# Peptides against a protein of PDB entry 5HOI: the designs that were tried, part 39

Target 1, 351 residues: chain A of PDB entry 5HOI
Amino acid sequence: FRYMPFSPAGTPFGFTDRRYLTMNEVGYVSTVKNSEQYSITVSFFDVGRFREYHFEDLFGYDLCFLNEKGTLFGQSKTGQIQYRPHDSIHSNWTKIIPLQAGERITSVAATPVRVIVGTSLGYFRSFNQFGVPFAVEKTSPIVALTAQNYRVFSVHYSQFHGLSYSLSELGTSSKRYYKRECPLPMSLPNINSDMKKDANLDYYNFNPMGIKSLFFSSYGDPCIFGSDNTLLLLSKWRSPEESKWLPILDSNMEIWKMSGGKETTDIHVWPLALAYDTLNCILVKGKHIWPEFPLPLPSEMEIRMPVFVKSKLLEENKAILNKKNEIGADTEAEEGEEDKEIQIPVSMAAE

## One batch from the design tools (peptide; made by RFdiffusion4, then SolubleMPNN)

Design b1_p10_7_s3 (from b1_p10_7, 5 letters changed)
Fold by OpenDDE base, seed 1:
Structure b1_p10_7_s3 (fold): chain B 351 residues (1-351), chain A 10 residues (1-10)
Amino acid sequence: as target 1 above (351 residues)
Amino acid sequence: MESVFRAFAR
């Protein structure tokens, strides 16, 4: 297994010279290869609030985290990090994170008040927004980070225990754990099914955990979107005994419904954020499961608990079709190849 | 069927 640099909703280069380093509800960060150099562009969805900017990257930043106040960059191998405020009032700062032999920065996160660095050896490093260090903690190997305000959601991987997560709050004087290396009930990419599609191989080589993104909801609940295209939300995390992961959206089921029950393999959900009851996402069309250039406009997808089993719906619709064919055998078959849209039962159509 | 997808109105 190889620890790869993770950024929320980051894309591979694939066969191109460009990729997204990260994207979320604020915007998207792209990088373009130009020989041994990179050009980074920080773009925003709210063009009235923010101004797009670019710079030359001589370090080859492969980690990124975007927030409303700035962008954190990281280089996984060298340990260099850079914070760039979006405003011109605050200065950029650069720091080198000391790495051991073979250690890599695996993820970075930044809020307006905290900077977090996680490594393949499980070093968790916390800083303020000015790069002043608070603490270094040794955890299980970190594979992904996100943060909101003072809260950090970390995903860990052990070869022996699989995926775990932590939820912590980084106060001024102390770190509080709400959850500490608890099992994460997320499916890993299936090497035999998901990686056999050549179009997905590049993605899973880039992101072996299949974590498309992780974020905090608008309510401050940890969310994760895996390779199964299910949005998981951590409910009741303030009460350790009551805390549970809720599958609040099966995006494959929602795409299937929108397609009139046709199996579509060319539409993919790329998660950005959860705002209230809507998943902000990019609808990706094509062979690749990740967005290419130019970035499509974001879409909102309403969250819906997957109460229905696709197989039962298909069986019920087949049974209804068979009964109609048994009753309709006496009326002349006008063979109109009307593309029989699978009538999703009205009880499953949104009111 | 209200489209479960709304385009982000900018």
Scores: peptide ipSAE 0.011, ipTM 0.520, DockQ to the pose 0.273; fails the geometry check
Fold by OpenDDE base, seed 3:
Structure b1_p10_7_s3 (fold): chain B 351 residues (1-351), chain A 10 residues (1-10)
Amino acid sequence: as target 1 above (351 residues)
Amino acid sequence: MESVFRAFAR
């Protein structure tokens, strides 16, 4: 196992000289390799509120986090981080995170008030938005970070314990834990099933944990989207005894429903954010499970608990078809090969 | 059936 640099919804280069460093509801950050340097572009979905900008990257930033006020960049090997405000009022700042031998920055997060750096040795470093350090804490190895306001959702990995998560609040005086290194019930990528397609091998080499993204919902609930394409939401996290992960969307099931119950292998959900009851996502069409260039327009997918079993719906539809054929055997109705769209129950249809 | 996917109109 190797700790790889993780950024929310980041994509691999694959066979190209370009990739997305990160994307979310605010926008997307791309990098293009230009010989020995990179050109980074910070793009926004709200072009009226934000101005796209670019710069030359001489450091090879492989970590990124975008928020409404700025972009945090990091270089996993050198420990360099840079914060770039979107406005011209605040200055850019750069710092070197001290790394031990073999240590890597594995994830970075930034809010308008906090900057967080996580490492492969489990160093959790917190800063204000101006890069003034608050604290260094030793945790289990960090593989992913996201943050909203003062709250941080961290994912940890141990070879012995698997995936765990923490939910913390970075106040002015102290860090509060709501959850501390609790088991994360997320499926890891299955090498035998998920990597059988060469197109997926590049992705899982880039992201061995299969965490496509993690974010806070608009309500401030931690969300994670894994390789199984299930959106997990941490509910009731303020009550330690009541807190649970909810599978609020099976995106593979939703794609299957939208396709009239046809198996589709060329449509993929790429998560951006959860806004109220809708998953903001990119619908990726093609061989790769990640968005290519240009970025497709975002889509909204309504969240739905996966209470239905696909096999049962197929059996029920087959049983309805067989009953129609048994009743219809007395009428010589012409063999129109009407592509018999699977009648999805109205309760499963979007209103 | 209206697509569960709406175009993200900002």
Scores: peptide ipSAE 0.010, ipTM 0.516, DockQ to the pose 0.333; fails the geometry check
Fold by OpenDDE base, seed 4:
Structure b1_p10_7_s3 (fold): chain B 351 residues (1-351), chain A 10 residues (1-10)
Amino acid sequence: as target 1 above (351 residues)
Amino acid sequence: MESVFRAFAR
């Protein structure tokens, strides 16, 4: 197993010269290979509020986090990080994170008030927005980070314990834990099913954990979207005894419903953010499970707990079809291959 | 069936 640099909704290069370093509700950061250099572009969805900018990257930044105030870049191997404010009010700053032999920065996160660096050895480093350090903590190996305001959602990986998560608040004087290295009930990519498709191999080599993204909802709840294409939300995290992960969206089920119950292998959900009751996402069409260039327009998908079992819907539709055939058996058998559109019950149709 | 997918209005 190798710890890979993770950024929220980051994409691999694949066979291309370009990839997305990160994307979320604010925008998307792309990098293009230019011989021995990279050109980074920071693009925004709200073009009225923000101006796209680009710069030459001589360091080969492989980590990124975008927020409303700036972009944090990191180089996993060298330990270099750079924060670039979107405005000219604050200066760019660069820092080298000291790394041990074989240590990698695995994830970075930035809010308007905090910068967080996580490593493959489990060093959790916190800074203010100006790169002034607060603390260094030793945790289990960090594989992913996201942050909102003062809160940090961290995902950890141990070969012995699998995936765990922490939810913490980085105050001025101390770090508070709401959750500390609790089991994360997320499915890991199955080497036998998910990695055998050549189209997915590049992605899982890039992201072995299959975490497409993690973010805080608009309500400040930790969210994670794994390789199973299920959006998990951590509910009631303020009450340690009541806290639970809710599968609030099965995007494969929603795609399957949208396709009339046909198995579509060419449509994929790429998560950006959870805004209220809607998942902001990119609908990816094609062979790759990640968005290519140009970036498609974002879509909203309503969150719906997967209460329905695909097998029951298939059985009910077979039972309806069999009843129709029993009632229709008195009229001549024109063997029309009626495209068996699965009637989704109206109660499951979005209003 | 309203599409569970709405285009994100930019």
Scores: peptide ipSAE 0.011, ipTM 0.519, DockQ to the pose 0.260
Fold by OpenDDE base, seed 2:
Structure b1_p10_7_s3 (fold): chain B 351 residues (1-351), chain A 10 residues (1-10)
Amino acid sequence: as target 1 above (351 residues)
Amino acid sequence: MESVFRAFAR
């Protein structure tokens, strides 16, 4: 297994010269290959609050984390990281993370107060927003990081134990764990089913864990969106005994409902953030499960627990149709192939 | 039926 550089909602190059390094509710960072260099653009959804900027990347940054105050870049092989404030008043800073032979930076995260670097050997490095180091901790190999304020959600991978997660707070004096390398009940990409489509192979080569994104909700709950297109939220994490992962959205089910129960294979949810009770996402149309260029406008999808089973909804609709046919048997039903739109129960229609 | 998807109002 090879640890790959992970960034939240990052996309592969595929057959193109460009990709998204990261995207979230703040904006999106793109990179374009230009011979031996890269042109990076930092774009924002709130164009009134932020100004788009670009720069030449001579290092080939393959890691990125965007927040409201700046962008953290990382180069997985060299260990170089750069923080670029969005405000021109604050200086950029660059640092080289010491890497062992074969070690890679696998993920980076930045908040207005913390910078976090995770590696393939499980080195967890913490810094302030100015790149001053706090600590180095040895954990299980880190595959993904996100952070909000002082909190860090880390995903770990071991060949022996699979996926685990930690939730920690990087205070001024010490690191506190709310969760420490607990099992993560996320499905890994199924090589046999998911990789049979050539269009998905490029993505899973780029991101072998299938973690499309991870973020904190607006309420500060850790969220993860895997290859199964299910949004998991860590509920009650402040109480170790009560903490549980909630499947708060099956995006494939929601797409199926919105399509009138038609199996659509060309619509994909690309997660950005969870704001209140809505998943901010890009609706991707086409062959690739990731957004291409130009980036579509973000959409909001209401979170809903996957209580409904497709088979039961189909059976219920079939039973309703059969009852209508039994009551209507006295009137000459012209056999119109009515495209039987699955009547989604009114309780599932958003008012 | 309000679309379960609201486009981000810019």
Scores: peptide ipSAE 0.011, ipTM 0.518, DockQ to the pose 0.253

Design b1_p10_7_s4 (from b1_p10_7, 4 letters changed)
Fold by OpenDDE base, seed 5:
Structure b1_p10_7_s4 (fold): chain B 351 residues (1-351), chain A 10 residues (1-10)
Amino acid sequence: as target 1 above (351 residues)
Amino acid sequence: MESVFNAFKR
């Protein structure tokens, strides 16, 4: 196993010279490899509120986090981080995170008030938005970070304990834990099923955990989207004994419904954010499970708990079709291979 | 802000 640099909704290069470093509800950050240099572009969905900008990257930033006030960059091997405010009023700042031999920055996060750096040895480093350090804490190895305001959602990995998570609040004087290294009930990529598709091998080499993204919802609930394409939300996290992960969307089931119950392998959900009851996402059409260039427009997908089992819906629809055929047996069946669209009950159709 | 799941328990 190797710790790889993780950024929310980041994409591999694949066979191309370009990739997305990160994307979310604010926008997307791309990097293009030009010989030994990189050119980074920070793009926004709200073009009226934000101005796109670019710069030359001599360091080869492989970590990124975008927020409404700025972009945090990191280089996983060198320990260099850079924060770039979107507003020209505030100065860029650069720092080097001290790394031990073989240590990597595995994830970075930034809010308008905090910067967080996590490492493969489990060093959790916190800063303010100006790069003033607060603390260094030793945790289990960090594989992913996200943050909203003062709250941090961290994912940890141990070869002995698997995936765990922490939810913390970074006050001015102290760190509070709501959850500390609790088990994370997320499935890891299945090497035998998910990696046998040659088109996905590049992605799982880039992201061995299969975490497509993690974010806080608009309500401030931690969310994670894994390789199983299920959106998990941490509910009741303020009550330690009542906190639970809820599967609030099976995106494979929703794609199957949107396709009229046809099996499709060419449409993929790429998560950006959870706003109220809608997953903001990119619908990726093609061979790769990640968005390529140009980036498609974001789509909204309504969250629905997976209450229905696909097999039962198929059995019920077969039973309805068989009953219709038993009642209609007197009219000459022209054997048209009618692509029998599964009647999804109106209560399950997206309005 | 109440979580999505607290809104349905009224």
Scores: peptide ipSAE 0.000, ipTM 0.435, DockQ to the pose 0.030
Fold by OpenDDE base, seed 2:
Structure b1_p10_7_s4 (fold): chain B 351 residues (1-351), chain A 10 residues (1-10)
Amino acid sequence: as target 1 above (351 residues)
Amino acid sequence: MESVFNAFKR
C-alpha cells in the first residue's frame, strides 16, 4: 500500500495534461502540466464574490484545499505548503514542513483560522492562518483531512486496524477530541469489482481509499463520500455514546430513480458539499467517474435515507401494472413494449 | 415540513 496525496474531490490526470486539485462549494482548483511546471487556476462558482486567478507553480503542488478566504497548496514529497489568500491585500506565505525519510504530506486543510497538515506517518501539524505553528501531534497515519472553522475531521488508515476517524477542535490553547481514532464504517474499493473497468483503475491508483470527498455540512456535521457512492454523515457527534454514521444518500439509487429506473452506467455523482438537505455535486456523464474539462455546472441532489430496495420498487410497479391490466382488460391491449418508466412514488419526487 | 435534519438533531 502507498499513501497518496489526497485533496477533497480531487481528480487524476488520467490521459490528460490537466486535473482538478480540489473542488467544493466555493469553487474548483485546476492544474495544467506544462513541461516541468504547472499552471494553477483557482475558479469560483460565485463569480460575483470572487475573481478567478491563476499562477505558475514551479513546485508541482499535488495537495490543495479551497475555502472562502484562500487556497492552501501542498507538495506531498518536498513538504512545501503555500497559502494564497483570495484577497490581494493579504500576502501569500510559504512554509516547508519537515518530513522524515519516506514521509509524505497526505492531506492538507485550511479554514479562515487554521491550517492543518497530515502525513503518512501520522504527524498532525496545526497552524494559524498566517502559518504560525500551534502543535505537532503523532496519530495513526492520516489519509484525508477536512476542516471547518476550528473543527477538523481526519481519516486515518492502518494496515492492522483499517480506516478510523477523528473529530477534533483546535482551540487557542488546546486540541479537544470529540472522536479519537474511532472505526470508520466506510467500504474500501473492491479491487475485484471496481477495478475491472479500466476507466476506474486510474482513479483508484490516484486515490486508493476511494474517498471522493469529505467535508463538513452547512450544519457542521462531518460527511464522507466513498467509492460506494454513499454519503455518510456523522450524527450526534457531540454525544460520544450516541454518535453514529448515517447513510443519508445512496447516490447510485438516486441516479437510478432519476433515470426512471433504467440502469445507467455513464452517470456519476461527484460530491462537492452538503448544503442543508441537498448534496451539491457534479453530475458526471461519460466513461470516467470524475469530472473532466470543462467542469459541468453543479447540481443539487436531495438527501434521502436509502430505505427503498430496487427489487421492491420493481415488484410494486409490476403489481400496479398488473392491477391496471386487470381493470383495463376490456380495451384492446396493443402490446407496445413501452419502456415503462418506473413511476417513482410522488412522495419521492422533489416537491 | 420539518427538515429531515431536525428529526436527526433531536
Scores: peptide ipSAE 0.005, ipTM 0.448, DockQ to the pose 0.037
Fold by OpenDDE base, seed 3:
Structure b1_p10_7_s4 (fold): chain B 351 residues (1-351), chain A 10 residues (1-10)
Amino acid sequence: as target 1 above (351 residues)
Amino acid sequence: MESVFNAFKR
């Protein structure tokens, strides 16, 4: 196993000179390789609120986190981080994170009030938005971070314990844990099934945990989207004994429903954010499971608990069709090969 | 944002 730099919804280069460093509901950060340097562009979905900007990256930033106030960049090997406010009123700052031999920055997160750095050795470093350090904590190896306001959702990996998560609040005086290195019930990529398509090999080499993204919902609940394309939400996290992961969306099931029950292998959900009851996502069409260039417009997918089984829906639709054919056998209706779209019950169709 | 339903019909 190798700890790789993770950024929310980041994409591999693949066979190209360009990739997305990160994307979310605010926008997307792209990097283009230009010989020995990179050109980074920070783009926004709300072009009325934010101005796109670019800069030359001489460091090869491989970590990124975008928020409404700025962009955090990191270089996994050198330990360099840079925060770039979107507003020109605040100055950019750069810092070197001290790394041990073989240590890597594995993830970074930034809110308007906090900067967080996680490492492959489990160093959790917290800063304010101006790069002033608060604390250094030793945890299990960090593989992913996200943050909202003062809250941090961290994913940890150990070869012995698998995936775990923490949910913490970075107050002014102390870190509070709501959850501390609890088991994360997320499936890891299955090398034998998920890597059988050469197109996916590049992605899993880039992101061996298969965590496409993690974010906080608009209600402040931790969310994670894995290689199984299931959106997990941490419910009731304020109550330690009542807290549970809810599979609130099977995106493969929703794609199947939207395709009229046809098996589609060329449409993929790429998660951005959870806003209320809708997953903000990119619908990726094509061979790769990640968005290419140009970025498609974001789509909204209504969250639905995966209560329905494909086989039952197919059986019910076959039973309805057979009953219609038994009742309709007295009318010589012409054999139009109408591509009989599976009538998904209106209660299952996204409004 | 487009409704997911509209993004599939294009």
Scores: peptide ipSAE 0.006, ipTM 0.435, DockQ to the pose 0.219
Fold by OpenDDE base, seed 4:
Structure b1_p10_7_s4 (fold): chain B 351 residues (1-351), chain A 10 residues (1-10)
Amino acid sequence: as target 1 above (351 residues)
Amino acid sequence: MESVFNAFKR
């Protein structure tokens, strides 16, 4: 098993010279291969609030985290990190994270107040926004990080225990755990089903955990979106006994509904953020499950707990169609293979 | 609202 660098909603190069290093509700960071160099562009969805900027990357940054105040870059192999504020008020800073032999930075996160670095050996390093170190902690191997304000959601992987997660708060004096290396009930990519499609192989080679993204909701709840295209939200995390993962959206089911019940294999949800009751996402059309260039406009998908079984909806629609045919049986309707769009009940239709 | 899927088909 090889720990790969993870960034939220990051895409592989595939057969292209370009990829997204990260994307979220703030914007998207792209990198383009220019011979031996890279060109990085930091783009924003709110073009009125932020100005796009670019720079030459001589280091080959493969880790990125974007927030409203700046962008954190990292190089997984060298341990170099760079923070670039979006404004000119604060200077860029660079650091080298000391790595052991074979250690990699696996994920980085940045908030306006904290910078976090996680490694394949489970070193959790915390800094302030100016790169002043707070602490180094040894955890299980870190595979993904996100952060909001002082809170950090970390995903860990052990060959023995599978996926776990931690939820912590990085105060000024100490780290508090709300959750510490608890089991994460996320499905790993199935090598036999998900990786057999050549179009997905490049993605799972890039991201073996299948974590498309992880973020905090607007309410500050940890969210994760895996290879199963289900959005999981950690509810009641302040109460250790009541805390549970909720499947708040099955995006495959929502795509199926939006297609009129047709199996679409060419539309994919790429998660950005959860704002209130809506998943901000990119709808990806094509063979690849990740967005290519240019980036499509973000879409909103209302969160809905998957309480409906596809088979029951199909049976109910067959029963409605059969009843319509029994009432209409006096007219010789030619058996046209009418592409029977599944009438989704209006209460379940995406508006 | 115009279905997000219809907006994506345009």
Scores: peptide ipSAE 0.000, ipTM 0.428, DockQ to the pose 0.260

